# Peptides against a protein of PDB entry 6FBK, part 57

Target 1, 90 residues: chain A of PDB entry 6FBK
Amino acid sequence: EDTGVRVELAEEDHGRKSTIALRLWVEDPKKLKGKPKDNGAIEFTFDLEKETPDEVAQEMIESGFFHESDVKIVAKSIRDRVALIQWRRE

## One batch from the design tools (peptide; made by RFdiffusion4, then SolubleMPNN)

Design b2_p22_7_s2 (from b2_p22_7, 11 letters changed)
Fold by OpenDDE base, seed 4:
Structure b2_p22_7_s2 (fold): chain B 90 residues (1-90), chain A 22 residues (1-22)
Amino acid sequence: as target 1 above (90 residues)
Amino acid sequence: RREERRRRLLEQRERMRREEEE
């Protein structure tokens, strides 16, 4: 399912830390509040052991990046990327 | 960690708002 949200590593993952740096950008400008003049990438950290995609997605909404209606899409995009990172660490 | 991430998210959102007003 194409969420229209992309999440990638902002740094090389050596598998040494529970905390990773991620970037998130939206391909559909209707899903992002405001008009970023740059790549529109939101930079954030994620702790693979302690945090959930839903919590981080909610923090992004509370910060004013997304509508409440898009929380599940944002959380899914983070979750899918985090799962891929975890699978690559095995 | 949550507080630090929240601070960084807010800072990015504030930058984005300033760039929209320019």
Scores: peptide ipSAE 0.668, ipTM 0.909, DockQ to the pose 0.722; fails the geometry check
Fold by OpenDDE base, seed 2:
Structure b2_p22_7_s2 (fold): chain B 90 residues (1-90), chain A 22 residues (1-22)
Amino acid sequence: as target 1 above (90 residues)
Amino acid sequence: RREERRRRLLEQRERMRREEEE
């Protein structure tokens, strides 16, 4: 399902660290609070073993990037990318 | 780690707000 939110690795994943650097951007500018002059990509770390997509998405909401109503679509986008990264590590 | 991520998220949001005011 297309959430209109893209998440990618911000660094090469060698499968050695539980912590990864991710980049998130929104294809629909209505979902992002404000008007970034850059690519609008949000950079963040994620611990594959200790953290949940829902917690990290909530932190982005609290930081003022998204509306509270969008927490689940942001979390889903993170989760989907994290799952792909985990599958590639296997 | 959570506090560091929160700081980096806030710094990015503050940069974005400053860029919107320019």
Scores: peptide ipSAE 0.667, ipTM 0.908, DockQ to the pose 0.707
Fold by OpenDDE base, seed 5:
Structure b2_p22_7_s2 (fold): chain B 90 residues (1-90), chain A 22 residues (1-22)
Amino acid sequence: as target 1 above (90 residues)
Amino acid sequence: RREERRRRLLEQRERMRREEEE
């Protein structure tokens, strides 16, 4: 499902550490309310063993990047990318 | 880690707000 949010690795993943660097940006402005007006990517770290997409998405809402109603869209986009990274490590 | 990430998110949001006002 196209959320209109893209999440990608900000660095090469060697599969050696639980913490990864990610970038997130909005591809389709029609699908999100309260997004940044610029197309700048948000940079953040994610611990594959200790953290959840919902927690990190909520931190982005609290930082003022997105509207509260879009937290599940952001969390889904992070979750989908994290799942792909985990599957590549196996 | 969460506190450091929160700080870095706020710094990025403040930069984006300045760029949106130009």
Scores: peptide ipSAE 0.665, ipTM 0.910, DockQ to the pose 0.774
Fold by OpenDDE base, seed 1:
Structure b2_p22_7_s2 (fold): chain B 90 residues (1-90), chain A 22 residues (1-22)
Amino acid sequence: as target 1 above (90 residues)
Amino acid sequence: RREERRRRLLEQRERMRREEEE
């Protein structure tokens, strides 16, 4: 499903470290009610071994980027990108 | 690590808020 949220690598992944740099932005602003007005990319780190997409999505809500009702959409977008990165490392 | 990410998220949110007020 198209969540209307885009997540991409902010740096080249050489498969050398567990921590990666990511960027997230709202591609379709009609899908998220509690989003930032500006569609600027949010930069964040993610540890592939220690962290979960749900925890990082919750931190973005606590920081005031998204409404609590959108947590599962944000978490799914992070999860789907992280899965693709892990599959490319195999 | 969680505290450092939270700080960087808040700094980005505060920057975006200032840009919305200009």
Scores: peptide ipSAE 0.665, ipTM 0.909, DockQ to the pose 0.781

Design b2_p22_7_s4 (from b2_p22_7, 14 letters changed)
Fold by OpenDDE base, seed 4:
Structure b2_p22_7_s4 (fold): chain B 90 residues (1-90), chain A 22 residues (1-22)
Amino acid sequence: as target 1 above (90 residues)
Amino acid sequence: RMEERRERLREQRRRLEELAAA
């Protein structure tokens, strides 16, 4: 499923830390609250051991990036990328 | 850590809005 939200590593992952740096950008402008002219990537950290995609997605909603109705789509995008990273670490 | 991320997210959003308003 193409969520229109892309999540990538912001740094090389050596599999040593539980915390990783991620970058999220939106390809569908309808998903950005307020339709900002600059849709630059959102930078954030994620603790693979302690945090969940739902929690981080909710924080992004509360910070004003997305509409409440898109929280699950954002969470899914983060979850899918995190899963790939974890699979590569194994 | 959660609070730090929230602060960084809000700051990033604020910067984007300021750039858009300029």
Scores: peptide ipSAE 0.586, ipTM 0.877, DockQ to the pose 0.819
Fold by OpenDDE base, seed 1:
Order: C-alpha cells, then structure tokens, then sequence
Structure b2_p22_7_s4 (fold): chain B 90 residues (1-90), chain A 22 residues (1-22)
C-alpha cells in the first residue's frame, strides 16, 4: 500500500544496536498539518526491542507534524520499514 | 529515551514553522 509517507535509514545499519536512526518524509502534502512550506525529512530514533510504530507515530502527531486521523498511516509506514530492516538482519 | 525523542521532534517542528513564517 502506498501511504504517501517514506521511511528510510538515516545511517548504515550494521545490525549491532537495537536503536536505529530513521528519516521520514511526506510525498502527500495533505498529510502534513498546517501546510508547512518546508517539507524536509523528519529525523527520529527507534528502538527495535522496546518501542512500537504506533507509539512513535503518536509522538509525531503530538509534536504537531500530522493530524490525529493520520496516525495509522504514519505508524504503518514506520512498521513496514522496520520489518524490512529486521528481515535484512536475519 | 522517549522524552529525548519528543524534544527532538518538537524542536524540528518549531524550526520548520519558523522557517515558514520567515
């Protein structure tokens, strides 16, 4: 599913740490709250062992990046990328 | 760690809004 949200590694993953650095950017401007003129990537960390995509997505909503109604879309984008990273580590 | 991430997210959002308002 094309969520219009892209998530990628912000650093090379050596598979040594549970914490990874990610970047998220939005291709659909309707998903950005407040219609910001700058659509740069959002940087954030993610602990593969302790955290969930839903919790991190909620933090982004609370920070003012997205509407409450888009939390599941953001969470899905993070979840899908995290799954790929974990599969590559196997 | 969660609070640290929240602070970083809020800072990024603040910068984005300041740039848009400039």
Amino acid sequence: as target 1 above (90 residues)
Amino acid sequence: RMEERRERLREQRRRLEELAAA
Scores: peptide ipSAE 0.585, ipTM 0.878, DockQ to the pose 0.810
Fold by OpenDDE base, seed 2:
Structure b2_p22_7_s4 (fold): chain B 90 residues (1-90), chain A 22 residues (1-22)
Amino acid sequence: as target 1 above (90 residues)
Amino acid sequence: RMEERRERLREQRRRLEELAAA
């Protein structure tokens, strides 16, 4: 599903650790709070074993990147990428 | 761990806003 939010690995994944480096950027400018002129990719870590997409998405909202109403969209984008990464590790 | 990520997120947001305000 196209969420208008893209998430990818910020570095090559060798499947050696539970923590991964991710990069998130918004393709739909309406979903970026404050309408910044240059919306660079958001860099963040994610622990595949201990953390949830919802919690990380909420942290991004609290940081001011997104509206509260877009938490689930952001979380889904993270979840989809995380699932893909986990599938590739198996 | 979460606090460290929150700090990095806030910093990135701050820089983004500073760029937009310049």
Scores: peptide ipSAE 0.586, ipTM 0.878, DockQ to the pose 0.771
Fold by OpenDDE base, seed 5:
Structure b2_p22_7_s4 (fold): chain B 90 residues (1-90), chain A 22 residues (1-22)
Amino acid sequence: as target 1 above (90 residues)
Amino acid sequence: RMEERRERLREQRRRLEELAAA
């Protein structure tokens, strides 16, 4: 499923630490609250061992990036990328 | 840690809004 949200590593992952740097782009403009002209990438950290995509997505909603109704879509995008990263580490 | 990320997220959101308003 295309969520309209893209998540990638913001730095090279050497598999040495649980915390990774990620970057999130919104490809579907209607998912951004306020419809900013420049929807630049959102940078954030994620602890692979301690945090969940839902928690981080909720923080983004609270920061004003997305509507509450899109929290699950954002969380899914983060989850899918995190899963790929973890699979690559194994 | 969560607080630090929240601060960074809020700053980024503010910058986007400022850029749009400029």
Scores: peptide ipSAE 0.585, ipTM 0.878, DockQ to the pose 0.776

Design b2_p22_8_s1
Fold by OpenDDE base, seed 5:
Structure b2_p22_8_s1 (fold): chain B 90 residues (1-90), chain A 22 residues (1-22)
Amino acid sequence: as target 1 above (90 residues)
Amino acid sequence: SKRKFIVHRGEAAREAIAEALK
């Protein structure tokens, strides 16, 4: 399912580190229940071994980037990209 | 502890997105 939230690598992944840089932005705001306060792009690091998409999504809500009602859709967006990265590393 | 988020806005956001899509 298209979440309307896009997540991409912010750097080339050589498969050497457990930490990756990601960039996240909204492509289709209609897919969100709330209205994001900003229309830019958020860059962050993600530890493939220690962190979860749900934890990062919660931290984004706590920082005020998204409405609490959209935590699961944001988490799914991150999870889907992380899964692709993990599959590519095999 | 609070996670570090780098926020790109305006033209910087467009450039950051373009770079990520390369």
Scores: peptide ipSAE 0.755, ipTM 0.944, DockQ to the pose 0.892
Fold by OpenDDE base, seed 3:
Structure b2_p22_8_s1 (fold): chain B 90 residues (1-90), chain A 22 residues (1-22)
Amino acid sequence: as target 1 above (90 residues)
Amino acid sequence: SKRKFIVHRGEAAREAIAEALK
């Protein structure tokens, strides 16, 4: 399902590290309940073994990037990309 | 602990997005 939030690799994944760099941005703000403070791109590191999309999404809310009502849609966007990366590594 | 987020804005954001889509 299209969340309106795009998440892509910020680096080439060679499948060697447990951590990856991701970039996240809003493609369709109408799919969000709140209005994001910024219309740029957010880059962050994600540990495939230790971290969860929900935790990262919560931290984005705490940092003020998204409204609390959109935590689940942001988490889903991250989860979907992470799943694709994990599947590709297999 | 507080997570580090790198924020790209304006032209830098457009470039960062273009790079991620390659």
Scores: peptide ipSAE 0.757, ipTM 0.944, DockQ to the pose 0.909
Fold by OpenDDE base, seed 1:
Structure b2_p22_8_s1 (fold): chain B 90 residues (1-90), chain A 22 residues (1-22)
Amino acid sequence: as target 1 above (90 residues)
Amino acid sequence: SKRKFIVHRGEAAREAIAEALK
């Protein structure tokens, strides 16, 4: 499912550490229920062992980047990318 | 504590995105 939110690695992943740097941006704002705060790219670290996409998405809402109504779509975009990264590490 | 979010805007955002898509 295309969420309209893109998440990519902000660094090369050699599968050595549990933390990864990600960049997230909106490709299609029409797929969001609310209007995002900004139209740039958000960079953040994600701990593959300790953190969850839902928690990070909630933190983005709390920081004002997205409307609360879009927490699930943001979480899904993060989850999907994280899953791909983890699968490539196998 | 608050999570650190680095925000790229304008041309910097476009560059950051291009880099991430390499």
Scores: peptide ipSAE 0.758, ipTM 0.944, DockQ to the pose 0.918
Fold by OpenDDE base, seed 2:
Structure b2_p22_8_s1 (fold): chain B 90 residues (1-90), chain A 22 residues (1-22)
Amino acid sequence: as target 1 above (90 residues)
Amino acid sequence: SKRKFIVHRGEAAREAIAEALK
């Protein structure tokens, strides 16, 4: 399902390391219950072996990027992209 | 621990997005 939140690689993935750089931005704000403070893009590193989309999403909430009511939709967007990356590496 | 987030805004955001979509 389209979460309205886009997540893409911020770098080329050569499948060499467990960490990847991701960029996240809102494509369809109507999909979110809250209104993000910024309309830009957030870049962050994600450890494919140690971290979870849910934890990262929570950290984004704590940082004030999204409303707590949208934590799951944000987490899903990250998870979906991470899954694609993992499947490509497979 | 506090996660590092790099925030791109304005034109920088557009460029960052464009780059990510390449």
Scores: peptide ipSAE 0.757, ipTM 0.944, DockQ to the pose 0.908

Design b2_p22_8_s2
Fold by OpenDDE base, seed 1:
Structure b2_p22_8_s2 (fold): chain B 90 residues (1-90), chain A 22 residues (1-22)
Amino acid sequence: as target 1 above (90 residues)
Amino acid sequence: SKRKFKVFRGEAAEEAIAAALA
């Protein structure tokens, strides 16, 4: 599913540490129910062992980046990228 | 505590995106 939200690695993943740097941006704002405050890119660290995409998405909403109605679409975008990274590490 | 989010805007955002896609 194309969420309209893109998530990519902000660094090269050598598969050594549990934390990774990610960059997130909106490719298609029409797929979001709300209007994001910013049209740029967000960089953040993600702990593959301790954190969940849903938690991070909620934190983004609390920080004002996205509307609460878009929490699931944002979480899915993060989840999909994290899954790819984890699969590559196997 | 609040999560740290680094925000890129304008040309800096385009550069950051391009770098992530490279």
Scores: peptide ipSAE 0.790, ipTM 0.952, DockQ to the pose 0.914
Fold by OpenDDE base, seed 4:
Structure b2_p22_8_s2 (fold): chain B 90 residues (1-90), chain A 22 residues (1-22)
Amino acid sequence: as target 1 above (90 residues)
Amino acid sequence: SKRKFKVFRGEAAEEAIAAALA
C-alpha cells in the first residue's frame, strides 16, 4: 500500500553492517492525517537488529516532523523499506 | 530517547532525494 511516505537507502548496502542509513520524505501529503511542518528529507541511522520502525516513527513525532496521528503510517513506510532491504540481503 | 536526525530542506533536499533514488 502507498503510504505517501517514501523511504530509501541513503547509502549503498553491501549487507555487512547491522546499521543502515535511510532517507525519508513525503511524496503525497494527502495520505497523512496531519500536515508535516516542512517538505524536506530526513536522514537517520537504523539498526536492523536493535531498533523497530515504530520506535523511530515515534521519535520523529516527538521531534515534530509528523503529527501523532500519523505515527502508524510513518512506521509502516519504514517497515516496508526495511523489509525490502532484509529481503535483498538474504 | 533522543535520536539524531539529519534534515535536508530546499535544494539540499532535492539533491538528497535524487541521490537516494539513483
Scores: peptide ipSAE 0.791, ipTM 0.952, DockQ to the pose 0.872
Fold by OpenDDE base, seed 5:
Structure b2_p22_8_s2 (fold): chain B 90 residues (1-90), chain A 22 residues (1-22)
Amino acid sequence: as target 1 above (90 residues)
Amino acid sequence: SKRKFKVFRGEAAEEAIAAALA
């Protein structure tokens, strides 16, 4: 499903580290209930072993990047990318 | 807890996005 939020690797993944750098931005703001800022991108590190997409999404909300009502769609976007990365590592 | 986020805006964001998509 197209969440309207894009998440990509911010670095090459050699499958060696438990942490990965991700970049997240909004492609289709109409799919979000809140009003995210335009022309923005967020880079962050995600620990594949210790962290969850839901926790990171919540932290983004707390930081003011997204409306609280969009926490699940943001989490899904992160989850989908993380799942893909993990799949490719197999 | 507070997480470290690196924020790109404007042209810098477009460049960062382009790099991620490359």
Scores: peptide ipSAE 0.791, ipTM 0.952, DockQ to the pose 0.812
Fold by OpenDDE base, seed 3:
Structure b2_p22_8_s2 (fold): chain B 90 residues (1-90), chain A 22 residues (1-22)
Amino acid sequence: as target 1 above (90 residues)
Amino acid sequence: SKRKFKVFRGEAAEEAIAAALA
């Protein structure tokens, strides 16, 4: 499903590290319940073995990037990209 | 703990997005 939030690799993935750099931005703000403060892009590292999309999404909310009501949609966007990356590594 | 987030804005954001889509 199209969450309106885009998540892509910020680097080439050679399948060597457990951590990857991700870049996230909003493509369709209408799909969000709240209005993000910024309309830019956010880059962060994600540990494929230790971290979860929900945890990262929660931290984004706490940092003020998204409204609390959008935590699940943000988490889903991250989860979907992470899943694709993991499947590609197999 | 507090996570580190790198934020791109304006022209820098456009370039960052373009690079990610390349």
Scores: peptide ipSAE 0.790, ipTM 0.952, DockQ to the pose 0.896

Design b2_p22_8_s3
Fold by OpenDDE base, seed 5:
Structure b2_p22_8_s3 (fold): chain B 90 residues (1-90), chain A 22 residues (1-22)
Amino acid sequence: as target 1 above (90 residues)
Amino acid sequence: MKREFKVFRGEAAEEAVREALE
């Protein structure tokens, strides 16, 4: 389902690296329980082999980007994009 | 180690979003 959080590749994926650059932003803040402190975009690297969406989401909460109550919705948005990227690599 | 997050705000954010959608 639509999380209200958008995650896209920050680079062209050639399917060669285990690490990808992702860019994340809020499209629909009404989908979130808390209000993000910023209304911008966040760029980060994600290791497809070593990291999990939940871990990254937790780190975003710890950094103050999202409320702890939204950790799962943020993780889902990352997971969905990662899954799509993995499917395209097959 | 603390994860590195690059933050875009204002017009920079709009540009970052546009770039990601291209």
Scores: peptide ipSAE 0.768, ipTM 0.947, DockQ to the pose 0.938
Fold by OpenDDE base, seed 2:
Structure b2_p22_8_s3 (fold): chain B 90 residues (1-90), chain A 22 residues (1-22)
Amino acid sequence: as target 1 above (90 residues)
Amino acid sequence: MKREFKVFRGEAAEEAVREALE
């Protein structure tokens, strides 16, 4: 499902670290229930072993990047990209 | 600890997106 939120690697993944740098931005704002305050890109580190997409998404909401009602769509976007990265590592 | 987010805006955001898609 197209969440309207794009998540990509901000670095090359050599499959050696448990942490990865991700970059997130909105491609289709119509898919969001709320309106993001910024129309840019967000970069963050994600620990594949210790962190969850839901936790990171919640932190983004708390930081004011997205509306609370969009926490699940943001989390899904992160989860989907993380899954692809993990699958490539196998 | 509060998570660190690096924010790109304007032209910097466009460049950041291009870089991520390379």
Scores: peptide ipSAE 0.768, ipTM 0.947, DockQ to the pose 0.937
Fold by OpenDDE base, seed 3:
Order: sequence, then C-alpha cells, then structure tokens
Structure b2_p22_8_s3 (fold): chain B 90 residues (1-90), chain A 22 residues (1-22)
Amino acid sequence: as target 1 above (90 residues)
Amino acid sequence: MKREFKVFRGEAAEEAVREALE
C-alpha cells in the first residue's frame, strides 16, 4: 500500500552496523489526515535491533512533524523500508 | 530521551531527497 510517505537510506548499507540512517519525506500529502508542519525531509538513525517503527513514529508526532492521526501511516512507511533493508541483509 | 531529528528545508530538502534516491 502506498502511504504517501517515502523512506530511504541516507547512507550506503554495508550490513555491518545495527544502526542505519534514514530519510523520510512526504510524496503525497493527500494520503495524510493532517498537514505536516513543513514540506522538507527528516533524517534520523534507527537501531534495527532495539527500536520499532511505532516508537519512532510516535516520537515524530511528539516533535511536531506530523498530526497524531497519522502515526500509523508514518510507522508503516518506516516499517516497510526497514523490512526491505533487513531482507537484503539476510 | 528525546530523539534527534535532522531537518532539511527548501533547496536543502530537494538535494537531500535527490541524494537519497541515487
């Protein structure tokens, strides 16, 4: 499912670290219930062993990047990308 | 603890997106 939110690696993944850098931006704002504060891109680190997409998405809401009603959409976007990365590492 | 987020805006955002897609 197209969430309207794009998540990509911010660095080359050599499969050596448990942490990765990700960049997230909105491609289709009409997929979101709320309007994001800005139309830029967000970069953050994600620990593949310790963190969950839901936790990170919630932290983005708390930081004011997205409306609380869009937490699941954001979490799914992160989850989908993380899954692809993990599959490629195996 | 509060997570650190790096924010790109304007032309910097366009460049950041392009870089991530390469």
Scores: peptide ipSAE 0.767, ipTM 0.947, DockQ to the pose 0.894
Fold by OpenDDE base, seed 1:
Structure b2_p22_8_s3 (fold): chain B 90 residues (1-90), chain A 22 residues (1-22)
Amino acid sequence: as target 1 above (90 residues)
Amino acid sequence: MKREFKVFRGEAAEEAVREALE
């Protein structure tokens, strides 16, 4: 499903370290219940072994990037990209 | 500790997106 939120690698993944850099931005704001604070891009690190998309999404809400009602859609966007990265590493 | 987020806005955001899509 198209969440309207795009997540991509901010760096080349060589598949050797557990931490990766990701960039997230909104492509279709109509798919969000709330209005994002900024219409830009957010870069962050994600530990493939220790962190979860839900935790990161919650932290984004706490930081004010998204409305609390959109935590699940944001988490899904991160999860989907992380899954692709992990599958590629196999 | 609170997670660090780097925010790109305006032209910088456009560049960041373009770079990520390469």
Scores: peptide ipSAE 0.768, ipTM 0.947, DockQ to the pose 0.923

Design b2_p22_8_s4
Fold by OpenDDE base, seed 1:
Structure b2_p22_8_s4 (fold): chain B 90 residues (1-90), chain A 22 residues (1-22)
Amino acid sequence: as target 1 above (90 residues)
Amino acid sequence: MKREFKVYRGEEAKEAIEEALK
């Protein structure tokens, strides 16, 4: 499912460390219930072993990037990318 | 501690996105 939120690696993944850099941006704002205040890209680190997409999404809401009603769609976007990265590493 | 988020805007955002899509 296209969430309208894009998440990509901000660096090359050599599969050596648990921490990766990700970049997230909105491609289709119509997919979101709320309207993000910013129209840029957000970069953050993600620990594949210690952190969860849901927690990161919640932190983005807390930081004011997205409306609380969109926490699940944001989490899904992160989860989907993380899953692809994990599967590629195996 | 609060998570660190780096925000790109305007042309920098376009460049950051382009780089991520390489």
Scores: peptide ipSAE 0.774, ipTM 0.949, DockQ to the pose 0.924
Fold by OpenDDE base, seed 3:
Structure b2_p22_8_s4 (fold): chain B 90 residues (1-90), chain A 22 residues (1-22)
Amino acid sequence: as target 1 above (90 residues)
Amino acid sequence: MKREFKVYRGEEAKEAIEEALK
């Protein structure tokens, strides 16, 4: 499913750390219910063992990057990328 | 504790996205 939100690694993943750097940006704003305040990209660290996509998405909402109604679509975009990264590590 | 987010805008955003797509 195309969420309209793109999430990619901000660094080369050598599978050595539980933490990874990710970059997130909107490719198709029509997929979102709200309108992001600014266009651009957001970089953040994600702990593959301790954190969840839903928690990070909630924190993005609290920081004002997305409307609260889009928390699930943002969480899904992060989850999908994290899953791919974890599959590659196995 | 509040999570830290690094924000890229304008031309910096374009470069950051380009780098991530490599």
Scores: peptide ipSAE 0.775, ipTM 0.949, DockQ to the pose 0.900
Fold by OpenDDE base, seed 2:
Structure b2_p22_8_s4 (fold): chain B 90 residues (1-90), chain A 22 residues (1-22)
Amino acid sequence: as target 1 above (90 residues)
Amino acid sequence: MKREFKVYRGEEAKEAIEEALK
């Protein structure tokens, strides 16, 4: 499913460390229920072993990047990218 | 601890996105 939210690696992944840098931005705002306050890109570190996409998405909402109604779509965007990264590592 | 988010805006955002798409 196209969430309208793009998540990509902010660094080259050599599959050696559990943490990765990700960059997230809105590609299709029509897919979101709310209106993001900014139209830029967000960079953050994600621990593949300890953190979950849902937790990170919640933190983004708390920080005001997205409306609470879009928490699941944001989480899915992160989850999908993380899954691809993990699949490539294995 | 609150999660740290680095925010790119304007032209800097375009560059950050371009870099991520490489």
Scores: peptide ipSAE 0.775, ipTM 0.949, DockQ to the pose 0.922
Fold by OpenDDE base, seed 5:
Structure b2_p22_8_s4 (fold): chain B 90 residues (1-90), chain A 22 residues (1-22)
Amino acid sequence: as target 1 above (90 residues)
Amino acid sequence: MKREFKVYRGEEAKEAIEEALK
């Protein structure tokens, strides 16, 4: 399903390192239960070996970017992009 | 350690998004 949250690589992935830079932004706010505080883009690093989308999503909520009720949709957005990256590496 | 989040706003956000979509 379309989460309404877009996640893309902030850099080219050469498949060499476990850490990648991602950019996240809201494409369809109607998909969210809450209204995000900011209307921009968020960039962050993600360790493919050590971190999980759920952990990062929770940290975004703690930072005030999203409502607590949207943790699952944010996590899914990150997970979906990470999956694509992993599949591309194989 | 607290995770670092770089926030783009306004025109910078548009540019950052455009770059990510390239």
Scores: peptide ipSAE 0.774, ipTM 0.949, DockQ to the pose 0.920

